# Ledger of designs, part 50: peptides against a protein of PDB entry 7BDX

Target 1, 212 residues: chain A of PDB entry 7BDX
Amino acid sequence: EMGAAACTLLWGVSSSEEVVKAILGGDKALKFFSITGQTMESFVKSLDGDVQELDSDESQFVFALAGIVTNVAAIACGREFLVNSSRVLLDTILQLLGDLKPGQCTKLKVLMLMSLYNVSINLKGLKYISESPGFIPLLWWLLSDPDAEVCLHVLRLVQSVVLEPEVFSKSASEFRSSLPLQRILAMSKSRNPRLQTAAQELLEDLRTLEHN

## One batch from the design tools (peptide; made by RFdiffusion4, then SolubleMPNN)

Design b1_p11_3_s3 (from b1_p11_3, 4 letters changed)
Fold by OpenDDE base, seed 3:
Structure b1_p11_3_s3 (fold): chain B 212 residues (1-212), chain C 212 residues (1-212), chain A 11 residues (1-11)
Amino acid sequence: as target 1 above (212 residues)
Amino acid sequence: as target 1 above (212 residues)
Amino acid sequence: PPLPTFPIPEP
């Protein structure tokens, strides 16, 4: 309970760039983000047996942690910190996104995907994530989710790859051979306007790449 | 562990007035400070049996919580919040200061005394604390501590009472009858310069009040 | 164009 309350407050204040700088300027940041990954991993591993109530203190605690990571990654110095000093956390987020089934822990998946997207704004972060083993299969696994918000953030992460020729060139063959085109086309007709727009933009970018 | 790390970061950033305003502007603040009191109480109650290592995650967690309370109380809006909306926490801090033996949990006592001193800057806070049952006996109990830093913060809190005629008049008879004058005189000769100065200033203020 | 950031305020 107390941990969830403290992390929730820390999450709220981490929306400020100055707070992110203050967090990262201290000698406590490395330990915090190390334990963050372990805590999220322990939570996801517990889901196979216990019907953890989504409104539990444990769930709220993990949501706040993932929110903090996202807010840190939203700032340039935060992206630099994660990419240089907290790669284990990024590896953990990628692992957990693979371990979660379609429709499982939707809120946590969204927060983790938002954090990865923010990291992808940094070229070094995009390179690190996209070069992770199984990254392309992971994107398609996540895109099979029935939740529109999960799919939206997957499409945004895919777009980050497609828009960077230096990154896309490394995975282009695997990407083209495994692309769930029919799924993306279906999303371009979604009633969710944000999902519809993201799918249409990605399809336009892909068409442009086929002509180059 | 994770809770201690999160609270430590929150403590660090709470040194900013803008962060205190952000914490208090949210709907989470009331719950946080309610649980804070309960957590500190549980920790102090556990000390009678378990040799809790001072460097434990539990200790660090409670230190960070007390540090957050102190930093909130350092800001005008934070004092107003505590005095208006978190009186239970103030009552808990006063209780715990009474429950701790001389020389026991020195660091926690210092942090709690610092928070009460900061609250005492607000006249409403000073009134609330000083009118608490057993407040004067509590000050003398705390002043029996062998630690110079504990005694320093007790003297500062006593000075806050003495400097406010409206508050001091209510307790003046009890204060004068129970004043550990020899102890304060001994502190005015301390090798700790901060303790020495605080004791000398208080003795001067007391002499001034005897002539009025 | 630069990619947007997505800060998450407290819910």
Scores: peptide ipSAE 0.080, ipTM 0.832, DockQ to the pose 0.067
Fold by OpenDDE base, seed 1:
Structure b1_p11_3_s3 (fold): chain B 212 residues (1-212), chain C 212 residues (1-212), chain A 11 residues (1-11)
Amino acid sequence: as target 1 above (212 residues)
Amino acid sequence: as target 1 above (212 residues)
Amino acid sequence: PPLPTFPIPEP
C-alpha cells in the first residue's frame, strides 16, 4: 500500500518539468529507472492469465511507474536521459508491449505507448525504438487491439515513424509490405473521433509519401 | 526495493515548495499521510530489539517517509495541512519518539524531531504538540539520548516552547519542576559547537524568563 | 510539425 501511494504521488508531481529535472539531477535516478523496468516486467509476468483487477494496489503501483516514465519522457532532458542512460527500460517497455495479448492490460499499454511516443519526439529516441528488433510486427500486433485508446496511441507512434524520413526509409519496405491498411481504414471510420482523426492523418501522411 | 526508491525520489523532490504544494493539492494526500504514520509505526514495532541495519531497504523507506513529512512541515501550507488534517500522524511521531530508547533509531529520531520542530513554527502546531499528553516527559526522555544530533533537535523543540509565552505559561510549572538543568548545562559545554550553542541559547532564554 | 508531448497526471 505505502509504496503505491508514494509512487502515485511521485507520478502526480512528475507532471512538472522542474520535478523531472530534480528526479534526474539526483544520484538515484539510474537505479530507480532500472528497477522500474524490472518491477513492470515482474508485474506483467505475474498476470499468468488472471484478470488483474484494475483497482489493485499492484496495478496502481505499476500504472504510477509507467506514468512517471511517460512524464519523464515528456521533457527534453528526460528523453535524453532515457535514450542515453535507461535503454534497458525502453527495451523492457517494447518487450512488455509484445508480451501482452490484445485486450490485456489496456491501461498499462496506453501508458507505455505514451512513454514511447514521448521518447519518439527526439530523433535519437525514435531511431532507437524503431530499430528495435521486431518493432514493425509489434506495431501491427498492438494495432490488433480492440481498445480504441491502445489503437490511438499505436497510430501516433506509427505516425512518428512515418513523419521522420531518415527513420522511415530504413524500414519502408517492411512497413509497406506489412501495413494493415484495411485495419487503419476501418479506424478512419471509427465513431471515436480521436481515433478517426489519427487514422485519417496517418493515411494522408502515407499517401504523401507514396507520391513523393 | 521499488517502493523505497520511489519514496526516496519523492523525498528528494519534496525539498521544493512547489512540490509540497503539488503533493497537498492532490486528492491522495490524506491517504498518503495516514498510511505514512501507520508504516512508520509498523517499522518501529518491528525493531523487536534487533539492530536495524541503517542501510536496509526498510529503514531507507521509513527515512524517506520521515524526510517527506519534514519537508512538508518546512512549508507554511504543509504545516497547516499537518495540523489541520493529519493530527494522527503528529500523534504517531510523538508516540514513536517515546517508544524508542536512548540510542535507538537515531537517524529516524532526528528526522521526526525535525518534522515536529518545523510544525512548531506555527503557533497552532506548537500548541497542538505541546499540549500532547506526556510532552514534557518526552522532551526529557529524548534529551537523555547520548547522540548529539538527537539532543540538538530536542533542544530546538524545547526552545520553540520557551520562546512562545502563551504555550510556555500553560506548562511552566511542570517545565520548571522537571527541567534537567545539569544535563543542559553539560550540553552548553559540549565539544559539538551546534549543541553547545543551542544549549547556551536555551539557558539564556530560560534566565530571561526567570527575571521577567 | 513538432510532435506533442503527453504529460499524465495521477489517477
Scores: peptide ipSAE 0.088, ipTM 0.832, DockQ to the pose 0.045
Fold by OpenDDE base, seed 5:
Structure b1_p11_3_s3 (fold): chain B 212 residues (1-212), chain C 212 residues (1-212), chain A 11 residues (1-11)
Amino acid sequence: as target 1 above (212 residues)
Amino acid sequence: as target 1 above (212 residues)
Amino acid sequence: PPLPTFPIPEP
């Protein structure tokens, strides 16, 4: 209980850039993010089968950890720190997103995808995650999720790749050959306006890239 | 491990007034400080006999909690919050300071005494803690500690009482009858300059009050 | 733009 409460408070205050700088300026940051990855991994491994997110102190603790990672990645110095000094955490997030089934741990998936999107704002971060083994198959696996928020954040991450020529060129052939076009087209007709817009923008960008 | 790491980071960032305001402005503050008291109590109760502070994650966790309380109490709105909305935590700190033997949990005692000193900066806080049952005997019990830092922070808390006429008048007879004068005189001759100064200042203030 | 996250209020 106390750990979840402390972590939740730390999550809330990490919305401040000054707090992110304070977290990273101390000698405890590396240890914290190392243990964060381990804790998230242990939580996901403890999930038996198709068990949904439990409303538990353990779940809240892991959500707060993922929220802290996201808020750190929202800041320029935080992205630099994660990409330079906590790559294992990024690798863990990518692995855990692959380990989770469609519809499983939706809130955690969303938070992890938000953190990866924030990391992708740095070209170095985008290169790092996009060059991870199985990255493209992982995106399509995640896009098969029934949850609109999961799919929305996957589309945003795909957009980050598509909009960066240096990154997209390295994966363009695999991307084109495996793209779940029918799924993205279905999302462009969604009643969810955020998902609809994200899918439509991605389709427009993809069409522009095929004519070049 | 993760709880201790998160709590340690929260302790570090709580040195900022803006962070204290952010902690207290959320809906999680009351729950956090309630659980804090319970966690500190559980830790002290788990100590068997004359066991010294263990260098453990549990000890570090409790130190971070006590540090957070201290940093919250260092801010005006934090003192107001603790005295108005988290009195049980103050009661717990007073109780735990009474439960610990001389030389036992020195670092935790120091942090708890620092938090009470910070609370005593508010007249309402000083009134609250000084009107607690057994407060004067508790101060003398703590002043019997062999540790100079414990004794220093006890003397500072005694100073807060002595310097406030409205508070001192309520306890003046008990204070005068039970004052460990020989112990304070011995501290005024300490080789520790901080302890020496605090004891000397207290003796000067006490002499001034006896002539009035 | 970066996506900040906040604790979801307990329902």
Scores: peptide ipSAE 0.226, ipTM 0.835, DockQ to the pose 0.059
Fold by OpenDDE base, seed 4:
Structure b1_p11_3_s3 (fold): chain B 212 residues (1-212), chain C 212 residues (1-212), chain A 11 residues (1-11)
Amino acid sequence: as target 1 above (212 residues)
Amino acid sequence: as target 1 above (212 residues)
Amino acid sequence: PPLPTFPIPEP
């Protein structure tokens, strides 16, 4: 309980750039993010047996951790820190996203995807995550989720890849050969306007790349 | 480990007034401070048997909690919140300070005393804590500590009482009858310049009150 | 643009 409460407060205040700078300016930042990854991994590994109540203190704690990572990645110095000093955390997030099945831990997946998206705003971050082994298959695995919010954040991450020629060129062949076009087309007809828009924009970006 | 790390980061950033406002502006603040008191109490109660390693994760966690309370009390809106909405926490801090023996949990005592001192900057806060049952005996109990930093913060809290006529007048008889004058005089000769100065100032303030 | 996150409201 207390840990979750403290972490939740830290999450809330981490929406401020100055707070993120303060977090990162201390000697404790490295340790914190290292333990963050381990804690998130331990939580996900515990899910395979018990239907952990989504509202458990443990779940709330892990959500707050994922939220903090996202908020750190929301600012330039935070992205730089994660990519330079906490690569293992990014690897962990990618792994955990792969370990989770469609419909499993939706809220956590959303937060982790938001963190990766924020990291992807940095070219260095985008390069790092996109060059991760199995990254493209992971995107399609995640895009098979029934949850619209998961799919929305996957599409945003895909868009970050597509919009960077230097990154996209490295994976273009694999991307084109495996693209779940029918799934994206279905999303472009979604009743969720955010999902619909993101799918339409991605389809437009892809069409532009086929003509160049 | 993770809880202590998160709480420590929250402590560090809580030195900012804007962060304190953000903490207090949420609906979670009341619950957080309620659990804080309970957690601190549980920790102190656990000390009677095991020489808990001062460097344990549990100790660090509780120190961070006490630090957060101190930093919240360092600003006007934080003091108002504590006195209006978290009186039980203040009562808990006073109780825990009474439960601890001289030389026991020095760092925690210092942080708790700092929090009470910060609360005492508010007349309403000073009234509240000074009207707590056993407050004056508690001050003298704490002033018997061999640690100079504990004694320093006790003297500062005593000074806050002495400097407020409205507060001091209510306790003046008890205060005068129980004042450990020889102990304060000894502190005025301390090799610790901060302790020496605080003791000298308090003695001067007391002399001024005897002449009026 | 970067995506901020906030604590999930308690149900």
Scores: peptide ipSAE 0.226, ipTM 0.834, DockQ to the pose 0.059

Design b1_p11_3_s4 (from b1_p11_3 with P2R L3P)
Fold by OpenDDE base, seed 1:
Parts: sequence; structure tokens; C-alpha cells
Structure b1_p11_3_s4 (fold): chain B 212 residues (1-212), chain C 212 residues (1-212), chain A 11 residues (1-11)
Amino acid sequence: as target 1 above (212 residues)
Amino acid sequence: as target 1 above (212 residues)
Amino acid sequence: PRPFSFPVPPP
């Protein structure tokens, strides 16, 4: 309980750039983010195939940790820190997104995807995550999720790759061979306006790339 | 481990007034400080008469919690919050200072005394803690501690009472009857310059009050 | 691209 409360407060204040700088400027940041990855991994492993998100103090704790990572990644120095000094955490987030089943830990999945999107704002971050083994298959697997918010954040992450020629050129062959076009087309007709817009924009960007 | 790391980061950033305002401006502050008191109490009760401070993750966690309370009390709005909305926490700190043996949890004791001193900067805070049952006996008991830093912070808290006529007048009779003058005189000859100065200043202030 | 910052859990 106390750990979850402390982590939740830390998450709330981590929306400030000055707080992020203070966290990262201390000698404790490396340890904190190392243990964060381990804690998230231990939690996901403990779910024993349960598809429901646990409404527990432990779930709230891990949720707050993912929120902190997201807010740190929202700031340029935070992205640089994660990509330079916490690569294991990024690898862990990618792995956990692969380990979680469709509909499992949906809110946590959204925060992890938001963190990866924020990391992708930096070319260095985008390069790192896109060059991770199994990245493209992971995106398409995640895009099969029944949750519209999960799918939305996957589409945004895909667009981050597509809009960067240096990154897209490396994956273009795999993208073209594996693109779940029918799934994206279905999303472009979604009743969720955010999902609909994201799918339409991605389809437009992909069409532009086919004509070049 | 993760709880201690999160709490330690929250402690580090709580040195900022803006962070304290953000913590207190949220709907989670009351719950956090309520659980803080419970956690500190549970920890002290678990020590089972061990005079040594535990070098454990749990000790570090409680240490960080006491640090957060201290930093919150360093700010005017934080003092007002503690004195208005977290009186149970202040009562808990006073109780725990009474429950701990001489030499037991010395660093934690120092942080708790620092928090009470910070609260005493407000007349409202000083009134509240000084009117707590057994406050004066508690001060003199704490002044018997073998640790110079504990004794230093006790002397500062005593001086906070002595320097406020409205508070001192209520306790003046009990002070005069119970004052451990020989102990304070011994501290005024300490090799610790901070303890020596604090004891000398307190003796001077007490002499000034006897002549009025 | 605008980063996501979430000081509270999304509703």
C-alpha cells in the first residue's frame, strides 16, 4: 500500500520537467529505473495467464511506475536518459508487451505504448526501439488487440516509424510483406474517432511512400 | 526494494516548494500522509527492542518517509497542511520518539525531530506539539540520548518553545520544575561545536526569562 | 509530435 501511494505521488509530480531533471540528476536514477524494469517484469510473470487486469495494490504500483517512465520520456533529457542509460528498461517494456495477452493489463499496455511513443520522438530512441528484435511482428500482434486505445497507440508508434525515412528504409521490406492492411482499413472505419483518424492518417502516409 | 527507491526519489524532489505544492494540491496527499504514519508506527513496533537501527530496505523506506515529512514541513503551506489535516501523523511522530530507546534508530529520530522543529516555525504548529500530552517529559527524556545530533535537535525544539512567550507561559511552571540544567550545562561544554552553541544559546535565553 | 504526459491515470 505505502509503495503504491509513494509511487503514485512520484508519478503525479513527474509531469514537471524540473522534477524529471531532479530525478535524473541524482545518483539514484539508474537504480530506480533498473528496479522498475524488474518490478514490472515480476508482476507480468505473476499473472499466470489471467487475462483480467488485477485490481490490486501491486497493479496500481506497476501502473504508477509505467506512468513515471512515460512522463520521463515526455521530456528531451528524459528520452536521452532512457535511450542511453536505461536500454534494459526499454527492452523489458517491449518484452512485456509481447508477453501480455490481448485484453490483458490493457491500461498498463497503454502506458507502456505511450512511453515507447515518447521515446520515439527522438531519432535515437526511434532507431533503438525499431531495431529491437521482433519489433515489427510485435506491432502487428499488438494491433490485433480488442482494445481501441491499445490499437490507437500502436498506430501512432507505426506512424512514428513511417514518418522517419532513415528508420523506415531499414524496415520497408518487412513492412510491405507483413502489413495488416485489412486490419488498418477496418480501424479507419471505427466508431472511435481517434482510432479512425489515426488509421486514416497512417494509410495516407503509407500511400505517399508507395508513390516514391 | 522498489518502494524504498520510489520513496527515496520522492524525498529528493520534495526539497522543492513547487513539488510540495503539487503533492499537497492533489487528492492523494491525505491518504499518503495517513499511510505514512501507519507505516512508521508498524516499523517501530516491529523492532522488538533491538537498539540497533536496521540496515534494511524497510528502514530505508521509513527513513525516506520521515525525510518527505521534514521537507513538507520546511514550507509554509506544508506546515499548514500538517497542522490542519495530518495531526495524527504529528501525534504518531511524538509517540514514536517516546517508544524508541536511547541509541535506537538514531537517524530516523533525527529526521522526526527535524520535522517537529519545522512544524514549530508556525505558531499554530508550535502550539499544537507543545500542548501534546507528555511533551515536556518527552523532550527531557530525548535529551538523555547518547547521540549528539539527537540532543542538538531537542535543544533547538526546546528553544522554539522558550522563544515564544505565548507557548512558554503555558509550560513555564513545568519547565522550571523539570529542567535538566546539569545535562544542558554538560552539553554547553561539548566538543561538538553545534551542540555546544545550541546549549549555550538556550542557557542564555533561559537566564533572560528568569530576570523577567 | 507531441509527447504524452499523464500526471494522473487516464480516466
Scores: peptide ipSAE 0.086, ipTM 0.823, DockQ to the pose 0.052
Fold by OpenDDE base, seed 3:
Structure b1_p11_3_s4 (fold): chain B 212 residues (1-212), chain C 212 residues (1-212), chain A 11 residues (1-11)
Amino acid sequence: as target 1 above (212 residues)
Amino acid sequence: as target 1 above (212 residues)
Amino acid sequence: PRPFSFPVPPP
């Protein structure tokens, strides 16, 4: 309970760039983000196959942790910190996104995907994430989720890869051979306008790359 | 562990007035400070008479909580919040200061005394604390501590009472009848220059009040 | 690309 309350406050204030700088300027950030990964991992492992999202202090705690990571990754120095000094956390987030079943822990998935997207704004972050073993299979696994917000954030992460020639070229063969085109096409017909737009834009980007 | 790390970061950033305003501007502050009191109480009760200060994650967590309260109380709006909306926390801090033996949990005592001193900057806060049952006996109990920092912060809190005529007049009889004058005189001879100065100033203030 | 920054969601 107390941990959830503390992390919730820390999450709220981490929306400020100055607070992110203050967090990272201290000697406590490394330990915090190390334990963050471990705590998130322990939570996901504790679900014992339950597909339901928990409404508990434990869940709120992990949501706040993921929110903090997202807000840190929203800032340039925060992205630099994560990609240089907290790669284990990024690896953990990628692993957890793979461990969760479609429809399982939707809010946590969204927050983790948002954090990875923010990291992908930096070329170094995008390289690190995209070169992780199983990254492309992971994208398609996540895109099988029934939740529109999960799928939206997956499409945004895919777009970050597609729009970066240096990154895309390294995995273009695997990407093209495994692309769930029919799934993306279906999303371009979604009733969710954000999902619809993201899918349409990605399809246009892909068409452009096929003609080059 | 994670809670300690989160609270430590929150403590660090709470040194900013803007962060204190952000914490208090949300709907989460009330719950946080309620649980803070409970957590501190649980920690002190768990000591089972051990006089040693714990070097643990639990201790670090409680130290960070007390640090956050201190930093909130350092800001005008934070003092207003505590004296209006978190009186139970103030009552808890007063209780815990009474529950701890001389020399027990010195760091926590100092942090709690600093928070109460900060609250005492507001007349409303000073009134609330000083009118708490057993406040004067508590001051003398705390002043029996062998630690110079504990004694220093007790003297500062006593000075806050003495320098406020409206507050001092309400308890002047009890204050004068129970004043550990010899103890304060001994502190005015301390090798600790901060303690020495605080004791000398308080003795001068007391002399002034006896002549009025 | 614009990053996401999220305060604590409303309850």
Scores: peptide ipSAE 0.106, ipTM 0.825, DockQ to the pose 0.056; fails the geometry check
Fold by OpenDDE base, seed 2:
Formats: structure tokens, sequence, C-alpha cells
Structure b1_p11_3_s4 (fold): chain B 212 residues (1-212), chain C 212 residues (1-212), chain A 11 residues (1-11)
């Protein structure tokens, strides 16, 4: 309980750029993010079967950790720090997203996707994530989730790749050959307006790239 | 480990007034400080015998919690919050200071004393603490510690009472009858210059009050 | 692109 409460407070205050700078300027940041990855990995590995995110202190703790990572990645210096000094954490987040089943730990999955999206705002981060082994299959795996928020954040991450020519050119062949076009088209007809819009925009961007 | 790391980061950023305001402005502050008291109490109760503060994750965690309380109490709105909404935590800190043996958990004891001193800057806080049952005997118990930093912070807390006529007048009889004058005189001859100065100043203040 | 920041836990 106490750890979850402390992490939740830290998460809340990490929304401030000044707080992020203070965290990263300290000699403890590297250790903190190293342990964060290990803690998240241990939690996901402890989940048996198709269990939803538990209303537990452990779940709240990991949720807060993912929130902190997301908030750090929302700041330019935080993105730079993660990409330069905490790549193992990014690898862990990618791995955990692959290990989680559709519908499993939906809230956590959303925060992890948000953190990757935030990292993708930095070209170095986008390059690093997109060059990770199995990245394209991972996107399609995640897009198989029944949850609209998970799918929405996957579409945004896909869009982040598609909108960066230098990155997209490297994976364009694999992307085109494996693109779940039927699923994205189905999402463009979703009753969820945010998902619908994101799918429509992605389809427009993809069409534009085929003509160039 | 993770909890200690998170609390340590929260401690570091809590040195900012804006962060303290953000913590206290949230709906989770009351719960956090409630659990803080319980956690600190559980830790102290778990200590067997004359054990020094352990170099453990648990010790580091409690140390960070005490640091957070101290930093919150360093800010005027934080003092007001503690005195108005978290009195049970203040009671817990007073109790823990009484339960700890001389030389036991010295660093923790120092932070707890600092938190009480910071609370004493507010007249409401000073009144509340000084009117607590056994407060005067507690000061003398704490002053029996062989550690110079513990004694220094006790002397400062005593001075905070002595310098406030409205508060001191209520306890003046008990204070004068139980004052460990010989010990304070010995401290005024300490090789520790900070302790020496604090003891000398307190003796001067006490002499001034006897002549009024 | 606008980054995501969460001052409070999502519901």
Amino acid sequence: as target 1 above (212 residues)
Amino acid sequence: as target 1 above (212 residues)
Amino acid sequence: PRPFSFPVPPP
C-alpha cells in the first residue's frame, strides 16, 4: 500500500516539467528506471492466464510506474534521457506489450503504449523503437486487442512511423506486406469516434504514401 | 527496493514548495500521510533491541518518508495541513521518538525531530506539540541520547518552546522543576560547535526568562 | 505530435 501511494504521488507530480528535470538531474534516476523495468517485468510474469488488471496494491504500483515513465517521456529532456540512458526500459516495455494477451492489463497496456508514443516524438526514439526486433508484428498483435483505447494508441504509434519518411522507408516492404488493412478499415467504422478518426487519418496517410 | 527508490525520489522533489502544494492539493494527501504514520510505527515496532538503523530497503523507505514529512513541514501550507488534518501523524512521530532507545535509529530520529521543529514554527503546531501528554519528559529522554545531532535538534525544539511566552507560561513550572541543567551545561562545553552554540543560546534565553 | 501527460490516474 505505502509503495503504491508514494508512486502515485510521484506520478502526479511528474506531470510537471520542473519535477521531471529534478528527477533526471539527480544521481538516482538511472537506478530508478532500471528497477522500474525489472518491477514491471516481474509483475507481468506473475500474471496467470487471461487475468484482467487486478485491483491490487501491486497493480496500482506498476500502473503508477508506467504513468511516471509516460510523464517523463512527455518532456523533451525525458525522452532524450530514456533513449540515451534507459534503452533497456524501452526494450522491457516492448517485451511486456508482446507478452500481454488481448484484453489483459488494458490500463497498463495503454500507459505503456502512451510512453512509446511519447518516446516516438523524438526521432532517435522513433528510430530505436521501430528498429527493435519484431516491432511490426508487435503492432499487429496489439491491434488485435478488443479494447478501443489499446487499438487507438497502436494506431497513433503506427501513424508516428508512417509520418516519418526516414523511418518508414526502412520497414515499408514489411509494413505493406503484413498490414491488417481489413481491421483498420473496420476501425474506421467504429462507434468510438476517437478510434474512428485515428483509423481514417491513418488510412489517408497510407494512401498518400502509396502514390509517392 | 522499488518503494524505497520511489519514496527517495518523492523526498527529493518535495524540497520544492510547488511540489508540496501539488501533493497537498490532491485528494490523496490525507491517505498518504495516514499510511506514512502507520508504516513508520510498524517499522519501529519491528526493531529488536539496541539495533542501529539498518542499511536496508525498509530503513531507506522509512527514512525517505520522514524526509518527506520534514520537507512538507518546511512550507507554511504544509505545516497548516499537518496541524489541521494530520495530527495523528504528529502523535505518531512523538510516540516513535519516545519508543526509540538512545543511539537507536539516529538518522530517523533526527528527521522526526526536524519535522517537529518545522511544525513548531507555526504557533498552532507549537501549541499542539507542547500540549501533548509527556512532551517535557520526552524532550529530556531524547536529550539523553549520546548523538550530538539528536541533542542539537532537541535543544532547538526546547528553544522553540522557551521563545514563545504564550506556550512556555503553561509549562514553565514543570519545565523548571525537571530541566536537566547539568546536561545542558555539559553540552555548552561540547567539542561539537553547533551543539555548543545551541546549548549556550538556550542557557542565555532561560536566564533571561528567570529575571522576568 | 502532442505528448500524453497524466496528472491523475485515469479512471
Scores: peptide ipSAE 0.090, ipTM 0.823, DockQ to the pose 0.052
Fold by OpenDDE base, seed 4:
Structure b1_p11_3_s4 (fold): chain B 212 residues (1-212), chain C 212 residues (1-212), chain A 11 residues (1-11)
Amino acid sequence: as target 1 above (212 residues)
Amino acid sequence: as target 1 above (212 residues)
Amino acid sequence: PRPFSFPVPPP
C-alpha cells in the first residue's frame, strides 16, 4: 500500500518537466528504472491468462510505474535517458506487450504504448524500438485488441514509424506484406472518434507512400 | 526495494515548492500521510532496543518518508496542511521520538525533528506541538542523545518555543523547573560549531527572558 | 512535431 501511494504521487508530479529533470539529475535514476522493468515483468508473469486487471495495490503500483516512464519519455532529456541508459526497460515493455493477451491488462497496455510512442518522438528512440525483434508482428498482435484505447495508441505508434522515411524504409517490405488493412479500415469506421481519426490519418499516410 | 526507490525519488523532488503544491493539490495527499504515519510506527515497533539503524530497504524507505514530511513542512501551504489535516501524523512523530532510546535511529530522529521544527515556523503548528502531552519531557529526553545532530535539532525546536511569547508563557513554569541547564552549558562548549552556536544562542535567549 | 502524452493517475 505505501509503495503504491508513493509511486502514485511520483507519477502525478512527474508530469512536470522540472520534476523529470530532478529525477534524472541524480544517480538513483538508473537503479529506479532497472527495478521498474523487473517489477512490471514480475507482475505480468504473476497474471493468470484469464484474470482481468485486479483492482489491487499491486496493479496500481505497476500502473504508476508505467505512468512515470511515460511522463519521463514525454520530455526530451527523458527520452534521451531512456534510449541511452534504460534500453533494457524498453525491451521489457516490448516483451510485456507481447506476453499479454487481447483484452488483458488494458490500462497497463495503454500506459506502455504511450511510453513507447513518446520514446518514438526521438529518432534514435524510434529506430531502437522499430529494430527490436518481432516489432511489426507485435504491432498487429496489439491491434487485434478489442479495446479502442489500446488500438488508438497502437495506430499512433504505427504512424510514428510510417512518417519517418529512414525508419519506414527498413521495415517497408514486412510492413506492406503483413499490414492488417481490413482491421484498420474497420477502425476508420469506429464510433470512437479518436480511433476513427487515427485510423483515417494512417490510411491517408499509407496511400501517400504507395504513390511515391 | 521498488517502494524505497520510488519514495527516495519523491523525497528528492519534494524539495521543490511546486512539487509540494502538486502533492497537496490532489485528494491522495491525506491517504499518503495517514499511511506514512502507520508505516513509520510499524518500523519503529519492529526495532529491537539494541539494534542500530539497519542499512536496509525498510530503513531507507522510512527515512525517505520522514524526509518527504520535512520537505512538505518547509513550505507554508505544507505546514498548514499538516497542522489542519494530518495532526495524527504529527502525534505519531512525537510518539516515535519518545519511543526511541538515546543513540537509536539517529538519522530518523534528525528527519523527524526537522519536520517538527519546520511545522513550528507556523504559530498554529508550534502551539499544536507544544501543547502535546509530555512535550517538554520529550525535549529533554531527546537532548540526552549522544548524537550532536539530534541535539542540534532539539535545541532549534526548543528555541522555536522560547522565542514565541504566546507559546512559552503556557509552558514557562514547567520549562524553568525541568530545564537541563548543565547539559545545554556543556553543548555550548561543544567542538561541533553548529551545536555550540545553537546552545549559546538558546542560553542568551533564556537569560533575556529571566531579565523581563 | 508529433504530440506527446502526460498520463496522470486517476483521481
Scores: peptide ipSAE 0.061, ipTM 0.823, DockQ to the pose 0.070

